# Designs tried in a protein design run: peptides against a protein of PDB entry 2MBZ. Part 20

Target 1, 143 residues: chain A of PDB entry 2MBZ
Amino acid sequence: GINLTPEEKFEVFGDFDPDQYEEEVRERWGNTDAYRQSKEKTASYTKEDWQRIQDEADELTRRFVALMDAGEPADSEGAMDAAEDHRQGIARNHYDCGYEMHTCLGEMYVSDERFTRNIDAAKPGLAAYMRDAILANAVRHTP

## One batch from the design tools (peptide; aimed at target 1 A34 H94 C104 L105)

Design b2_p17_3_s1 (made by RFdiffusion4, then SolubleMPNN; from b2_p17_3, 7 letters changed)
Fold by OpenDDE base, seed 3:
Structure b2_p17_3_s1 (fold): chain B 143 residues (1-143), chain A 17 residues (1-17)
Amino acid sequence: as target 1 above (143 residues)
Amino acid sequence: SKAGGTLAALSALMAPS
């Protein structure tokens, strides 16, 4: 699990506790490379590391919301660039994330109600918008 | 935001097979 005190976890994650899903994640994805890489990378993360990751995610969320508010299509350059940054962030912080994996993640955002609910807390339809942007970004990078 | 943080955590921990 995440090696933070309860107070630190609250400071970083607020009302969300990722450790609530630890057992389920292990049962479902424990045999995947992504899981292995993530556990290996995050094992050394400090509170500051987790805070940085949260800040990056917050910034990305705000960026997508701003795009939606501006009426930019999910396949716009801006939206696809945001999707690319999302992919790269996952790759840096957690596990190798190619375009196929990213597309699978995007689909999960709309097919798993827990993801959808949590993502759409920022703005209704955000999960679907992100999925579409992720797909568009993957397409433009496919030879 | 909560959504942003949730996105980061869940994306990291829950990857599709």
Scores: peptide ipSAE 0.089, ipTM 0.765, DockQ to the pose 0.562
OpenDDE base, seeds 1, 2, 4, 5: peptide ipSAE 0.078, 0.080, 0.088, 0.092; ipTM 0.755, 0.753, 0.767, 0.763; seeds 2, 5 fail the geometry check

Design b2_p17_3_s2 (made by RFdiffusion4, then SolubleMPNN; from b2_p17_3, 8 letters changed)
Fold by OpenDDE base, seed 5:
Structure b2_p17_3_s2 (fold): chain B 143 residues (1-143), chain A 17 residues (1-17)
Amino acid sequence: as target 1 above (143 residues)
Amino acid sequence: SRAAGTIAATSALMAPS
C-alpha cells in the first residue's frame, strides 16, 4: 500500500482513501501487468511524490473544467491535449497506458459510479467530458 | 486538504489490462 502515516495520507489525499480499495483491486486485478507495474513504481514513492501526483491531477482537473466552462468541445485541440497529458501522467507514475487502455479507463469513469461521483465532484458532467476527450485523443493518434 | 485527483482514483480502481 501507500507508505505514508495516516496524517500524511490526509494531507495528500484529503477525504479520498485509496487504501480502502486495496483488497478489491488485488482480488480483481492482482494478476494483471498494470497492477504489477503500479505496485513496483509506487513502492518507493515518498510523500513528496504522492503530492506531485495530486498536484498534476488537480491541474488537469482545472484544465478540463476551464474547457467545459468555455464551451470547448471534448474533441477540441485543448481537450485532446489535456487527455494526452492525462494518459502520459498515468504512464509515468503508475503503468503503461496506451490509447486502448486509456479508452478503457475513460469508459470506466462513466460506468463505475464511484469514479463518476469522485470526478464530478469538481464539476457535473466532467467524467463524461473526460471520456469523450480521451476517445477523441485516441482517434487522432490512430493511423 | 484537497480531494484526490482522477489519476489517484485510476490507480486505486484499476481497469482491465
Scores: peptide ipSAE 0.151, ipTM 0.785, DockQ to the pose 0.456
OpenDDE base, seeds 1, 2, 3, 4: peptide ipSAE 0.138, 0.142, 0.140, 0.145; ipTM 0.781, 0.782, 0.778, 0.788

Design b2_p17_3_s3 (made by RFdiffusion4, then SolubleMPNN; from b2_p17_3, 8 letters changed)
Fold by OpenDDE base, seed 5:
Structure b2_p17_3_s3 (fold): chain B 143 residues (1-143), chain A 17 residues (1-17)
Amino acid sequence: as target 1 above (143 residues)
Amino acid sequence: STAGGTLAALSALMAPS
């Protein structure tokens, strides 16, 4: 799992416990390249690394919320750029994330209520907005 | 942490591809 002490985990993740999903993730994706890449990358992550990842995700969330509040459509350049940054962030921190994979993740955000609930905690409809932006970004990068 | 932080932590949970 995450190489942090219980105290460090609380400091970084607060009330959220990522370890509660470890068993399910292993059962569903343990034989995939994405899983192997994620385990290899995160094995050496320090508290500071995890905090950086959290901060990046928080910033991205605020960015999407701001776009929604401004009434920018999900297929706007701003929303698609945010989706692209999201894709690249996954690639840097966890596993190779092409446009097809990213689209699948976007669909999961709206079809798995666990993701929808957690994402929409920031703003109702955020998961759907992200899904639409992810799809639009994938389309514009596919000739 | 915000919902974004949760999203990052859950990135290992992926849809079949």
Scores: peptide ipSAE 0.147, ipTM 0.801, DockQ to the pose 0.441
OpenDDE base, seeds 1, 2, 3, 4: peptide ipSAE 0.139, 0.126, 0.122, 0.143; ipTM 0.796, 0.789, 0.794, 0.792; seed 4 fails the geometry check

Design b2_p17_3_s4 (made by RFdiffusion4, then SolubleMPNN; from b2_p17_3, 8 letters changed)
Fold by OpenDDE base, seed 5:
Structure b2_p17_3_s4 (fold): chain B 143 residues (1-143), chain A 17 residues (1-17)
Amino acid sequence: as target 1 above (143 residues)
Amino acid sequence: STAAGTIAALSALMAPS
């Protein structure tokens, strides 16, 4: 799990408690490459590492919200570039994330209500917008 | 933390098989 004190976890994640999913994640994904890679990468993460990841995610969220507010379509260059940065961020910080994996994640964002609820807390419809941008980005990189 | 942090954490922990 995340090797932070309860105080540090609250400072970084706030109201979100990643530990509440630990058992379910192990049961459902414990034998996957993504799980193994994530455990290996994050085992040495410090509070500063987790904070950096949160800051990167916050910036990306603001970027998507700004695109939506501006009326930019999810298949615009700006939205697709944001999706690409999202994919690369996952690859750097957690596990190998090809375009097919990324599209699967995008579909999960709209099909699992837990993801949808958490994502749309930033802006209603954000999960669907991200899914569409992820799909568009995958399409343009696999002609 | 914002919903973005939640997205990152959930994506890392609950990847589709």
Scores: peptide ipSAE 0.103, ipTM 0.765, DockQ to the pose 0.538
OpenDDE base, seeds 1, 2, 3, 4: peptide ipSAE 0.097, 0.097, 0.098, 0.095; ipTM 0.764, 0.765, 0.763, 0.757

Design b2_p17_4 (made by RFdiffusion4)
Pose (drawn by RFdiffusion4):
Structure b2_p17_4 (pose): chain A 143 residues (1-143), chain P 17 residues (1-17)
Amino acid sequence: as target 1 above (143 residues)
Amino acid sequence: TRTAAAAMAFAAAHAAA
């Protein structure tokens, strides 16, 4: 998958070691189909592809988090769009985490506080803010 | 933050629904 050095993972993922939990991840659910399509895609991903996503993800926080500061609701245009923005980003980066799929991530993320702590490292409650943004975004698209 | 972004990217890759 990532097949990176501790140094690269640092320069790329920062102080986050996903490889250690590589096989641990399937322990949680390990039952998804999209993961199959993703592994095929992440089979050769390099540090650049991985760093490209990080710099991209960082940008997601300032805008999302900035929306929180202004006190605007998550189902807001800017917020939901930010959610749609997240979808295409994580989808084209692995296979195509569809809307319905993108939502599975939103709540299954609140369950394990390991993700939240690592994700909220930017700000607490961001996970909830995004889920609703993604959930609402999926609704305005859902037939 | 870098760690936050890393968690998101990793979760999207290996927790894909």

Design b2_p17_4_s1 (made by RFdiffusion4, then SolubleMPNN; from b2_p17_4, 7 letters changed)
Fold by OpenDDE base, seed 5:
Structure b2_p17_4_s1 (fold): chain B 143 residues (1-143), chain A 17 residues (1-17)
Amino acid sequence: as target 1 above (143 residues)
Amino acid sequence: TRTSAGALAFASAFLAP
């Protein structure tokens, strides 16, 4: 899995333990190309790589929150661009992420309570906002 | 040492149906 010491994992992920989901991830994705790609990419990741990934995700979260606070619609150019950056981040760091996969992820954010609760910890309604932005971004790129 | 939204994004990338 993640090749970090317990100390390093705590420094990077804090209270979140990605290893607790290892079995579930394997059950859901173990035979997919996405899983293979992710394992190949992350096998060489250092603590600094994982920290970079976390920092990028934190920045994206703050960006979405700022858009919501500014009253920007989820289908605004700003929100759709943030959604596109999210998609590209997944593609760069983990696996090829097309618009169909991205919309599936967005729907999961609002249909799986675990994700909704964790995402909305940053701001209530953020999961729904992200889902809507992801969908809008997919639509504009697949007319 | 911090609660990271990035950790949630990580889980989101792999727990899709």
Scores: peptide ipSAE 0.164, ipTM 0.784, DockQ to the pose 0.403
OpenDDE base, seeds 1, 2, 3, 4: peptide ipSAE 0.160, 0.162, 0.140, 0.157; ipTM 0.787, 0.788, 0.773, 0.779; seeds 2, 4 fail the geometry check

Design b2_p17_4_s2 (made by RFdiffusion4, then SolubleMPNN; from b2_p17_4, 10 letters changed)
Fold by OpenDDE base, seed 2:
Order: structure tokens, then sequence, then C-alpha cells
Structure b2_p17_4_s2 (fold): chain B 143 residues (1-143), chain A 17 residues (1-17)
């Protein structure tokens, strides 16, 4: 799991504790390369590393919300660029994330109500918007 | 939001089924 003290976890994640899903994640994805890569990479993460990851997520959320508020379609250049940054962030912080994997993650945002509810807390429909942007970005980068 | 960030982090950390 995340090697932070309870206090550090609270400071970074607040009331949300990713480790609450440790068993489920291991059960569902424990045999995947992504899981192994993530475990290896994050094992050395400090509080500051996790905070950076959260900050990146917040920034991305704000970007997507702003795009939605502006009425930009999910397949706009701005939305697709935000999706690309999201993909690259996953690759940098957790595991190799190709466009197919990214698309699968996007689908999870709308198919797993836990993600949908949490994401849409920022703005209703955000999860679907992100999924659509992720798909559009994948399409434009796939021959 | 914090909840959204957490959700994205979780999604980013672990692949979809």
Amino acid sequence: as target 1 above (143 residues)
Amino acid sequence: TQRSAGALAFASMYMAP
C-alpha cells in the first residue's frame, strides 16, 4: 500500500484512502503488469510525491471542468490534449499506459459507479466527458 | 475536489477490469 503515516495520508488524501481498496485491487488486477509496475514505482514515493500526484489530478479536473463550462466538445483539441496529459501522467507515475489501456480506464469511469460518483462530484457528467475525451485522443493517435 | 482527485488517483494506479 501507500507507505505514509496515517497523518500523512490524511494530509494528502483527506477522507479518501486509496488503501481501502487494496484487497479488491489485488484480487482484480494483482496479476497484471500494470499492477506490478505501479507497486514497484510507488514503493519509493514520498508524501511529496503523492501530493504532486494529487495536485496533478486536481489540475486535470479543473481543465476538464473548464472545457465543459466553455461548451467545448470532448473531441476538441483542448479536451483531447487534456486526455493526453492524463495518459502521460499515468505513464509517468504508475505504469505504462497506452491508448488502449487509457480507453479502458475511461470506460471504467462511467461503468464503475464509485468512480462516476466521485468524479462527477466536481461536475455532473465529468466522468463521461473524460471518457469521451480519452477515446477521442486515442482515436487521433491510432492509425 | 479531493474526492475527484482520489478517484482519479485510484483509477490511474490500477487498470480497468
Scores: peptide ipSAE 0.087, ipTM 0.762, DockQ to the pose 0.579
OpenDDE base, seeds 1, 3, 4, 5: peptide ipSAE 0.083, 0.079, 0.087, 0.086; ipTM 0.755, 0.759, 0.759, 0.760

Design b2_p17_4_s3 (made by RFdiffusion4, then SolubleMPNN; from b2_p17_4, 8 letters changed)
Fold by OpenDDE base, seed 4:
Structure b2_p17_4_s3 (fold): chain B 143 residues (1-143), chain A 17 residues (1-17)
Amino acid sequence: as target 1 above (143 residues)
Amino acid sequence: TKRSAAALAFASAYLAP
């Protein structure tokens, strides 16, 4: 779990509680390298670390929204670069994230309604846009 | 939004298909 007080959790995550999914995550991924890596890395995270992660996610969200508002295709260089930054952020903060893994995450954004509704709170269709950008980025890096 | 950021962080940290 996340080693923050209830107040700190509220400050960082607001109304979203990642810990409510801990059991599900363990059941689905408990035996994977990604899970192990994430547990090892996040074990030392402070409130400031979690806040930084949220800030990075917010920035990414705003970046994708701006691309959508500008009418940039999800397979544009700008959108693919944003997807690449997202992938690298996952790698830095949680676990090794190759292009296949990233593509799977993108698909989850549109197939799991819990993610879709949360992501699309910023802008309708954002989850799909991100999925498409992630896929495009993966394709361009898999010649 | 914080909700969106938290969802992305959750996906990155905890879930994958």
Scores: peptide ipSAE 0.180, ipTM 0.785, DockQ to the pose 0.627
OpenDDE base, seeds 1, 2, 3, 5: peptide ipSAE 0.128, 0.113, 0.122, 0.136; ipTM 0.762, 0.754, 0.762, 0.768; seeds 1, 2 fail the geometry check

Design b2_p17_4_s4 (made by RFdiffusion4, then SolubleMPNN; from b2_p17_4, 7 letters changed)
Fold by OpenDDE base, seed 5:
Structure b2_p17_4_s4 (fold): chain B 143 residues (1-143), chain A 17 residues (1-17)
Amino acid sequence: as target 1 above (143 residues)
Amino acid sequence: TKTSAAALAFASAYLAP
């Protein structure tokens, strides 16, 4: 899994242990290109790399929360731009993420309780907001 | 220690195909 000591993992991920999902991920997606790409990219990641990824995710979360607090629609330019950055972040750090894949991920955020709970911990309704922004961004890029 | 959106972002990317 992630090549970090228990102490390093705690420093980066806190109480969340991504390795607890290793078996499930392998069972469900072990034969996909996305899984292969992710394993190849992350194999060389250092503690600093993982910390950077976490920082980027936290920044994006704060950005979406700010948009919601400001009353910006999920299909606003600001929300769609945030969704695009989210897509690009996945592509850069893990695996190729086209608009179809991104919309599927967005739908998972609201249909899988585990994702919904984790996302909405930042703000209730955030998962649904992100899903809608992801869809809107995909539509504007694939007319 | 700052386990927030990071856990979600990672989980979303890691658990997805």
Scores: peptide ipSAE 0.114, ipTM 0.761, DockQ to the pose 0.492
OpenDDE base, seeds 1, 2, 3, 4: peptide ipSAE 0.100, 0.097, 0.094, 0.112; ipTM 0.754, 0.749, 0.751, 0.762; seeds 2, 4 fail the geometry check

Design b2_p17_5 (made by RFdiffusion4)
Pose (drawn by RFdiffusion4):
Structure b2_p17_5 (pose): chain A 143 residues (1-143), chain P 17 residues (1-17)
Amino acid sequence: as target 1 above (143 residues)
Amino acid sequence: SRKAAGALAFAAAYAAA
């Protein structure tokens, strides 16, 4: 998958070692179909592809988090769009985490506080803010 | 942060629903 060195993972993922939990991930659910399509795509991903996503993800925080500061609701245009923005980003980066799928991630993320602590490292409650943004975004699209 | 972004990117890649 990532097949990176500890140094690269640092320069890329920062102080986050996903490889250690590589096989540990399927231990949680390990039952998804989209993971299958993703592994095929992440089969050759390099540090650049991985770093490209990070710099991209960092940008997600400032705007999302900035929306929180202004005190605007997550189902807001800017927030939901930010959610739609997240969808295409994580989808085109692995296979195509559809809307319904993108939502599965939103709440299955609140369950394991390991993700939240690593994700909230930017700010507490961000996971909840995004889920609703993504959930609402999926609704305005859902028939 | 890069750590948060890393967690997100890794989760999206390997927790793909």

Design b2_p17_5_s1 (made by RFdiffusion4, then SolubleMPNN; from b2_p17_5, 8 letters changed)
Fold by OpenDDE base, seed 3:
Structure b2_p17_5_s1 (fold): chain B 143 residues (1-143), chain A 17 residues (1-17)
Amino acid sequence: as target 1 above (143 residues)
Amino acid sequence: TKTSAGALAFASMYLAP
């Protein structure tokens, strides 16, 4: 699990508790390389590390929202670039994330109501927009 | 505008097939 005190967890994640999903994640993916890599990387993460990751996610969220507000299509260069940065962020912080893996994550954003609800808290339709941008970015890199 | 940092972090940890 995340090695933070309850106070630190609240400071970083607020009302969202990622640890509530630890058992489910282990049951579903515990034997995968991605899970192993994530556990190995995050085992040494400090509060500052987790805060940095959250800040990066916040920035990305704002970026996607701005694109939507500007009326940019999800397959625009701006949206695809944001999706690419998201993919690279996952690779840097958690596990190797190729384009196929990324598209699977994007699909999960819209197929799992838990993700959709939490993502769309920033802006209705954001999860779908991100999924579409992720797919478009994958297509342009893997024709 | 709210952020979805927690949701995105969870997405990264939750993994997908």
Scores: peptide ipSAE 0.107, ipTM 0.769, DockQ to the pose 0.493
OpenDDE base, seeds 1, 2, 4, 5: peptide ipSAE 0.095, 0.099, 0.101, 0.106; ipTM 0.762, 0.764, 0.768, 0.771; seed 4 fails the geometry check

Design b2_p17_5_s2 (made by RFdiffusion4, then SolubleMPNN; from b2_p17_5, 8 letters changed)
Fold by OpenDDE base, seed 5:
Structure b2_p17_5_s2 (fold): chain B 143 residues (1-143), chain A 17 residues (1-17)
Amino acid sequence: as target 1 above (143 residues)
Amino acid sequence: TKTAAGALAFASMFLAP
C-alpha cells in the first residue's frame, strides 16, 4: 500500500485512513489497467509526493467551493476549467483519465454515499456540482 | 505539518482505480 509510517500517514491524511479501503479497491478494480497504472506510479511516492497531491486536492476543493459561493453555474467556464484540472490531476498522479472515465467517476461521486459524504464535508452539494461540471467539461471537449 | 482534508483525494484515488 502507501509506503509511509503511521506518523507520516497521520500528518498527510489526518483522520482519513486509505488503507481501510485497500481490499475493496483490489476486489473491485484489481484487474483494470487503471489499477495497475496507479500502483506503478504510487509505488515510488514519498511523503512529500503524497502531501503535494493532498495540497492540490485541497486547492481544487477551495476553488469549487468558491465557484459555488459565487453562484457560478456548474457549466460555467470557471467550473468546467476546474473539472478539467481535476481530470488532468488524476491523469498525472494516478492513471490515464479520459473524458469517459471522468464522467463515470463523477457519477460515482453522487451514487456512492461514502464519496458523497466525504466530498460534501467541504460544502453540501459539492459532489453534485462536481459531477455536473465534469459532464459539462466532457461535452465541450467531445462535441 | 498541516494535515490536508483529502476529500477530493478520496474521491479520485481510494475507491476507484
Scores: peptide ipSAE 0.085, ipTM 0.758, DockQ to the pose 0.384
OpenDDE base, seeds 1, 2, 3, 4: peptide ipSAE 0.075, 0.080, 0.083, 0.084; ipTM 0.755, 0.750, 0.754, 0.760; seeds 1, 4 fail the geometry check

Design b2_p17_5_s3 (made by RFdiffusion4, then SolubleMPNN; from b2_p17_5, 7 letters changed)
Fold by OpenDDE base, seed 3:
Structure b2_p17_5_s3 (fold): chain B 143 residues (1-143), chain A 17 residues (1-17)
Amino acid sequence: as target 1 above (143 residues)
Amino acid sequence: TRTSAGALAFASMYLAP
């Protein structure tokens, strides 16, 4: 699990508790390469590492919200570039994330209400916008 | 935006089917 004190977890994650899902993640994906890679990488993460990851996520969130507010379609270059950065961030911090994996994650954002509610806390429809941008980015890289 | 950041972190750890 995440090796932080309760106070540190609150500082980094606020009201969201990622450890709440640890058992479910292990049950569903514990035998996959992606899970193995993530456990190996995150095992040594410090509070500063987790904070960096959250900061990167915040930046991407603001970027997508700004695109939506500007009326840019999810298949715009700006939205697809943001999706690409999201994919690369997953690859750096957690596990190898190809375009097929990324599209599966995007679909989960809209099909699992837990993801949808939490993502859309920033802006209604953000999860769907991200899913569409992720799909568009995958298509342009794997025609 | 800590909730949204947490959601994205969760999405990175919670693999899609």
Scores: peptide ipSAE 0.120, ipTM 0.779, DockQ to the pose 0.565
OpenDDE base, seeds 1, 2, 4, 5: peptide ipSAE 0.118, 0.116, 0.130, 0.125; ipTM 0.776, 0.777, 0.782, 0.778; seeds 4, 5 fail the geometry check

Design b2_p17_5_s4 (made by RFdiffusion4, then SolubleMPNN; from b2_p17_5, 7 letters changed)
Fold by OpenDDE base, seed 4:
Structure b2_p17_5_s4 (fold): chain B 143 residues (1-143), chain A 17 residues (1-17)
Amino acid sequence: as target 1 above (143 residues)
Amino acid sequence: SRTSAGALAFASMFLAP
């Protein structure tokens, strides 16, 4: 899984253990190109790399929360741009992420209670807002 | 950092339906 010491994992991920989902990820994605790409890319990742990934995710979360607090619609240019940055971040760090894949991820955020619960810990309705922004961004890029 | 949001965002990249 993640090649970090227990202490490093704690420093980066806190009480959340991403490796607890390794088996499920393998079962659901093990035969996909995305899974293979992710394994290849992350094999060389250092603690600094993982920390950067989490920092990017945290920044994105704050960005979406700020948009919500400002009353910006999920299909606003600002929200769609945030969704696009999210998509590109996935592409840089793990695997090629097209708009269809991104939309599927967004749907998971609202259909899998584990993701909904943890995303909404930052702000109620955040998962739905992100899903809507992801969908809007996909639509504007797929004529 | 060490937020649930960051860690879960990582996991979310791999658990799509």
Scores: peptide ipSAE 0.099, ipTM 0.766, DockQ to the pose 0.445
OpenDDE base, seeds 1, 2, 3, 5: peptide ipSAE 0.089, 0.090, 0.096, 0.091; ipTM 0.761, 0.759, 0.767, 0.759; seed 5 fails the geometry check

Design b2_p17_6_s1 (made by RFdiffusion4, then SolubleMPNN; its pose is not in this set)
Fold by OpenDDE base, seed 5:
Structure b2_p17_6_s1 (fold): chain B 143 residues (1-143), chain A 17 residues (1-17)
Amino acid sequence: as target 1 above (143 residues)
Amino acid sequence: MKRAAGALAFASAYLAP
């Protein structure tokens, strides 16, 4: 799991408690390749690594919000590029993430209320916007 | 207190499809 002290976890994650989801994640995904890859990669992560991951996620969130505020369509070049960066970030930090996997994640963002609520805390409709951008990016990269 | 962070990271990393 996340090898941080309670104090370090607070400094990195704030009010978010990743430990509350550990059992559910293991139960649902413990036998998947994605889970195994993620556990292998994150086993050695330091506080600095986790902080970097959070910073990258926050930056991407702000980027999508800015696109929405500017009125850019979810299938714009800017939105699709942000979706591509999101996909690559998952691949770098957690598990292999092809376009099909990414599309499945995007669909989860709008079909699971917990994810929708958490994502939309930054801006209402963000989860749907991201899903649409993810789909558009996948389409443009699929022959 | 530090606000809740990493919602997108959680969505991407913790509950993988």
Scores: peptide ipSAE 0.137, ipTM 0.760, DockQ to the pose 0.472
OpenDDE base, seeds 1, 2, 3, 4: peptide ipSAE 0.128, 0.125, 0.116, 0.130; ipTM 0.758, 0.757, 0.758, 0.757

Design b2_p17_6_s2 (made by RFdiffusion4, then SolubleMPNN; its pose is not in this set)
Fold by OpenDDE base, seed 5:
Structure b2_p17_6_s2 (fold): chain B 143 residues (1-143), chain A 17 residues (1-17)
Amino acid sequence: as target 1 above (143 residues)
Amino acid sequence: MRRAAGALAFAGAYLAP
């Protein structure tokens, strides 16, 4: 799991407790390549690494919210570029994330209420907006 | 309490490999 002290976990994640999901994640995904890659990468992560990941995610969230507030369509260049950055961030920090995998993640954001609720905490409809941007980005990069 | 940071990362990647 995340190798941080309770104090460090509080400083990085705040109200969110990632440890509460460890068993479920292992049961659902423990035999996947993505799970193995994630465990291999994150095993050496420091508090600074986890903080960077959180900061990157927060910045991306703010970027999507700003696009929505500006009325930019989810298939705009700006929204698709944000989706691409999201895909690349997953690939860098966790596991190989191609366009097919990314599209599957986007669909999960709107089909699983727990993920929808967590994402939409930043702005109502954000999960749906991200799903649409992810799909549009995948389409433009698929021959 | 401090609000959960990086919800997007964990919802989209860490909790859904």
Scores: peptide ipSAE 0.180, ipTM 0.789, DockQ to the pose 0.442
OpenDDE base, seeds 1, 2, 3, 4: peptide ipSAE 0.173, 0.172, 0.177, 0.173; ipTM 0.786, 0.785, 0.786, 0.785; seed 1 fails the geometry check

Design b2_p17_6_s3 (made by RFdiffusion4, then SolubleMPNN; its pose is not in this set)
Fold by OpenDDE base, seed 1:
Structure b2_p17_6_s3 (fold): chain B 143 residues (1-143), chain A 17 residues (1-17)
Amino acid sequence: as target 1 above (143 residues)
Amino acid sequence: MRRSAGALAFASAYLAP
């Protein structure tokens, strides 16, 4: 799990408790390269590292919400670029994330109600919009 | 309680915890 004090965790994550997923993540992904890479990378993360990751996620969320509010289709260049940045962020912070894996993550956002609720807290339909943008981005990069 | 920030980070990566 995240090796921060309870106080630090609250400062960074607020009401969201990422540790609630620890066991499930291990059960579902524990034998994958992605899991091993993530554990190796995040083991050394400081409070500042986690805060940066949260800030990046918040910025991406705002970006997607702005695209939705502007009426940009999920397969627009803007939305696909946001999806690409999302994929690259995962790769930078956690594990090598190819387009197939990214697409699988996108599907999880809409098929697992827990993820849908967490994501749509920012804006209803955000999870579906992200999924569609992720898929479109994957398609354009896999001709 | 403090509003959660960065929920998408863990939703996006899923393996972060």
Scores: peptide ipSAE 0.151, ipTM 0.758, DockQ to the pose 0.354
OpenDDE base, seeds 2, 3, 4, 5: peptide ipSAE 0.150, 0.150, 0.157, 0.141; ipTM 0.758, 0.766, 0.772, 0.757; seed 4 fails the geometry check

Design b2_p17_6_s4 (made by RFdiffusion4, then SolubleMPNN; its pose is not in this set)
Fold by OpenDDE base, seed 2:
Structure b2_p17_6_s4 (fold): chain B 143 residues (1-143), chain A 17 residues (1-17)
Amino acid sequence: as target 1 above (143 residues)
Amino acid sequence: MRRAAGALAFASAYLAP
C-alpha cells in the first residue's frame, strides 16, 4: 500500500485519494497474483517513487492526448508505442503485465464507468483511444 | 485544492489487478 504521510499523499496525489479504493481493490483483486505483486513491490516505495509514477502517468496521458489531437489513428506507430510504454510502466512499477493482461485493462477502461470518467477527464474519448491502441500494440507483438 | 493527478496510474494499477 501507500505508506506516505497524509501530507506526502496530498503533495503527490492532490485531490485524488487512492485510499478510497483500497477496500474495493482488495475485495475485487485481493486473490490475484497481480495484486500480491503490486502490494509487495509498492511496499518499499518512497514519496519520490510515487511522484515518479504519477509523473509518468501524466506524461503518458499528455502523449495520448497529443496523438488524438493530431488525428493519429489508435493503431498508428505513435499510439502503439505509447501503449507499449504504458504496458512496460505497469510491469516496472506494479505487476507483470503481458499483452493479454494489458488488453484486459484496456477493455476495463471503457467498460467500467469510473475508469472511463477518470481517464476521459483529460480528454473525452481517451479511454477508448487507449483501449484501441493497447489492442493494436498487443496484436503487433503477439504472433 | 490541488488538482487530481495520476489518474491513469491508479486506473492501471489499483482499480484493476
Scores: peptide ipSAE 0.135, ipTM 0.762, DockQ to the pose 0.456
OpenDDE base, seeds 1, 3, 4, 5: peptide ipSAE 0.126, 0.129, 0.135, 0.141; ipTM 0.755, 0.760, 0.765, 0.761; seed 5 fails the geometry check

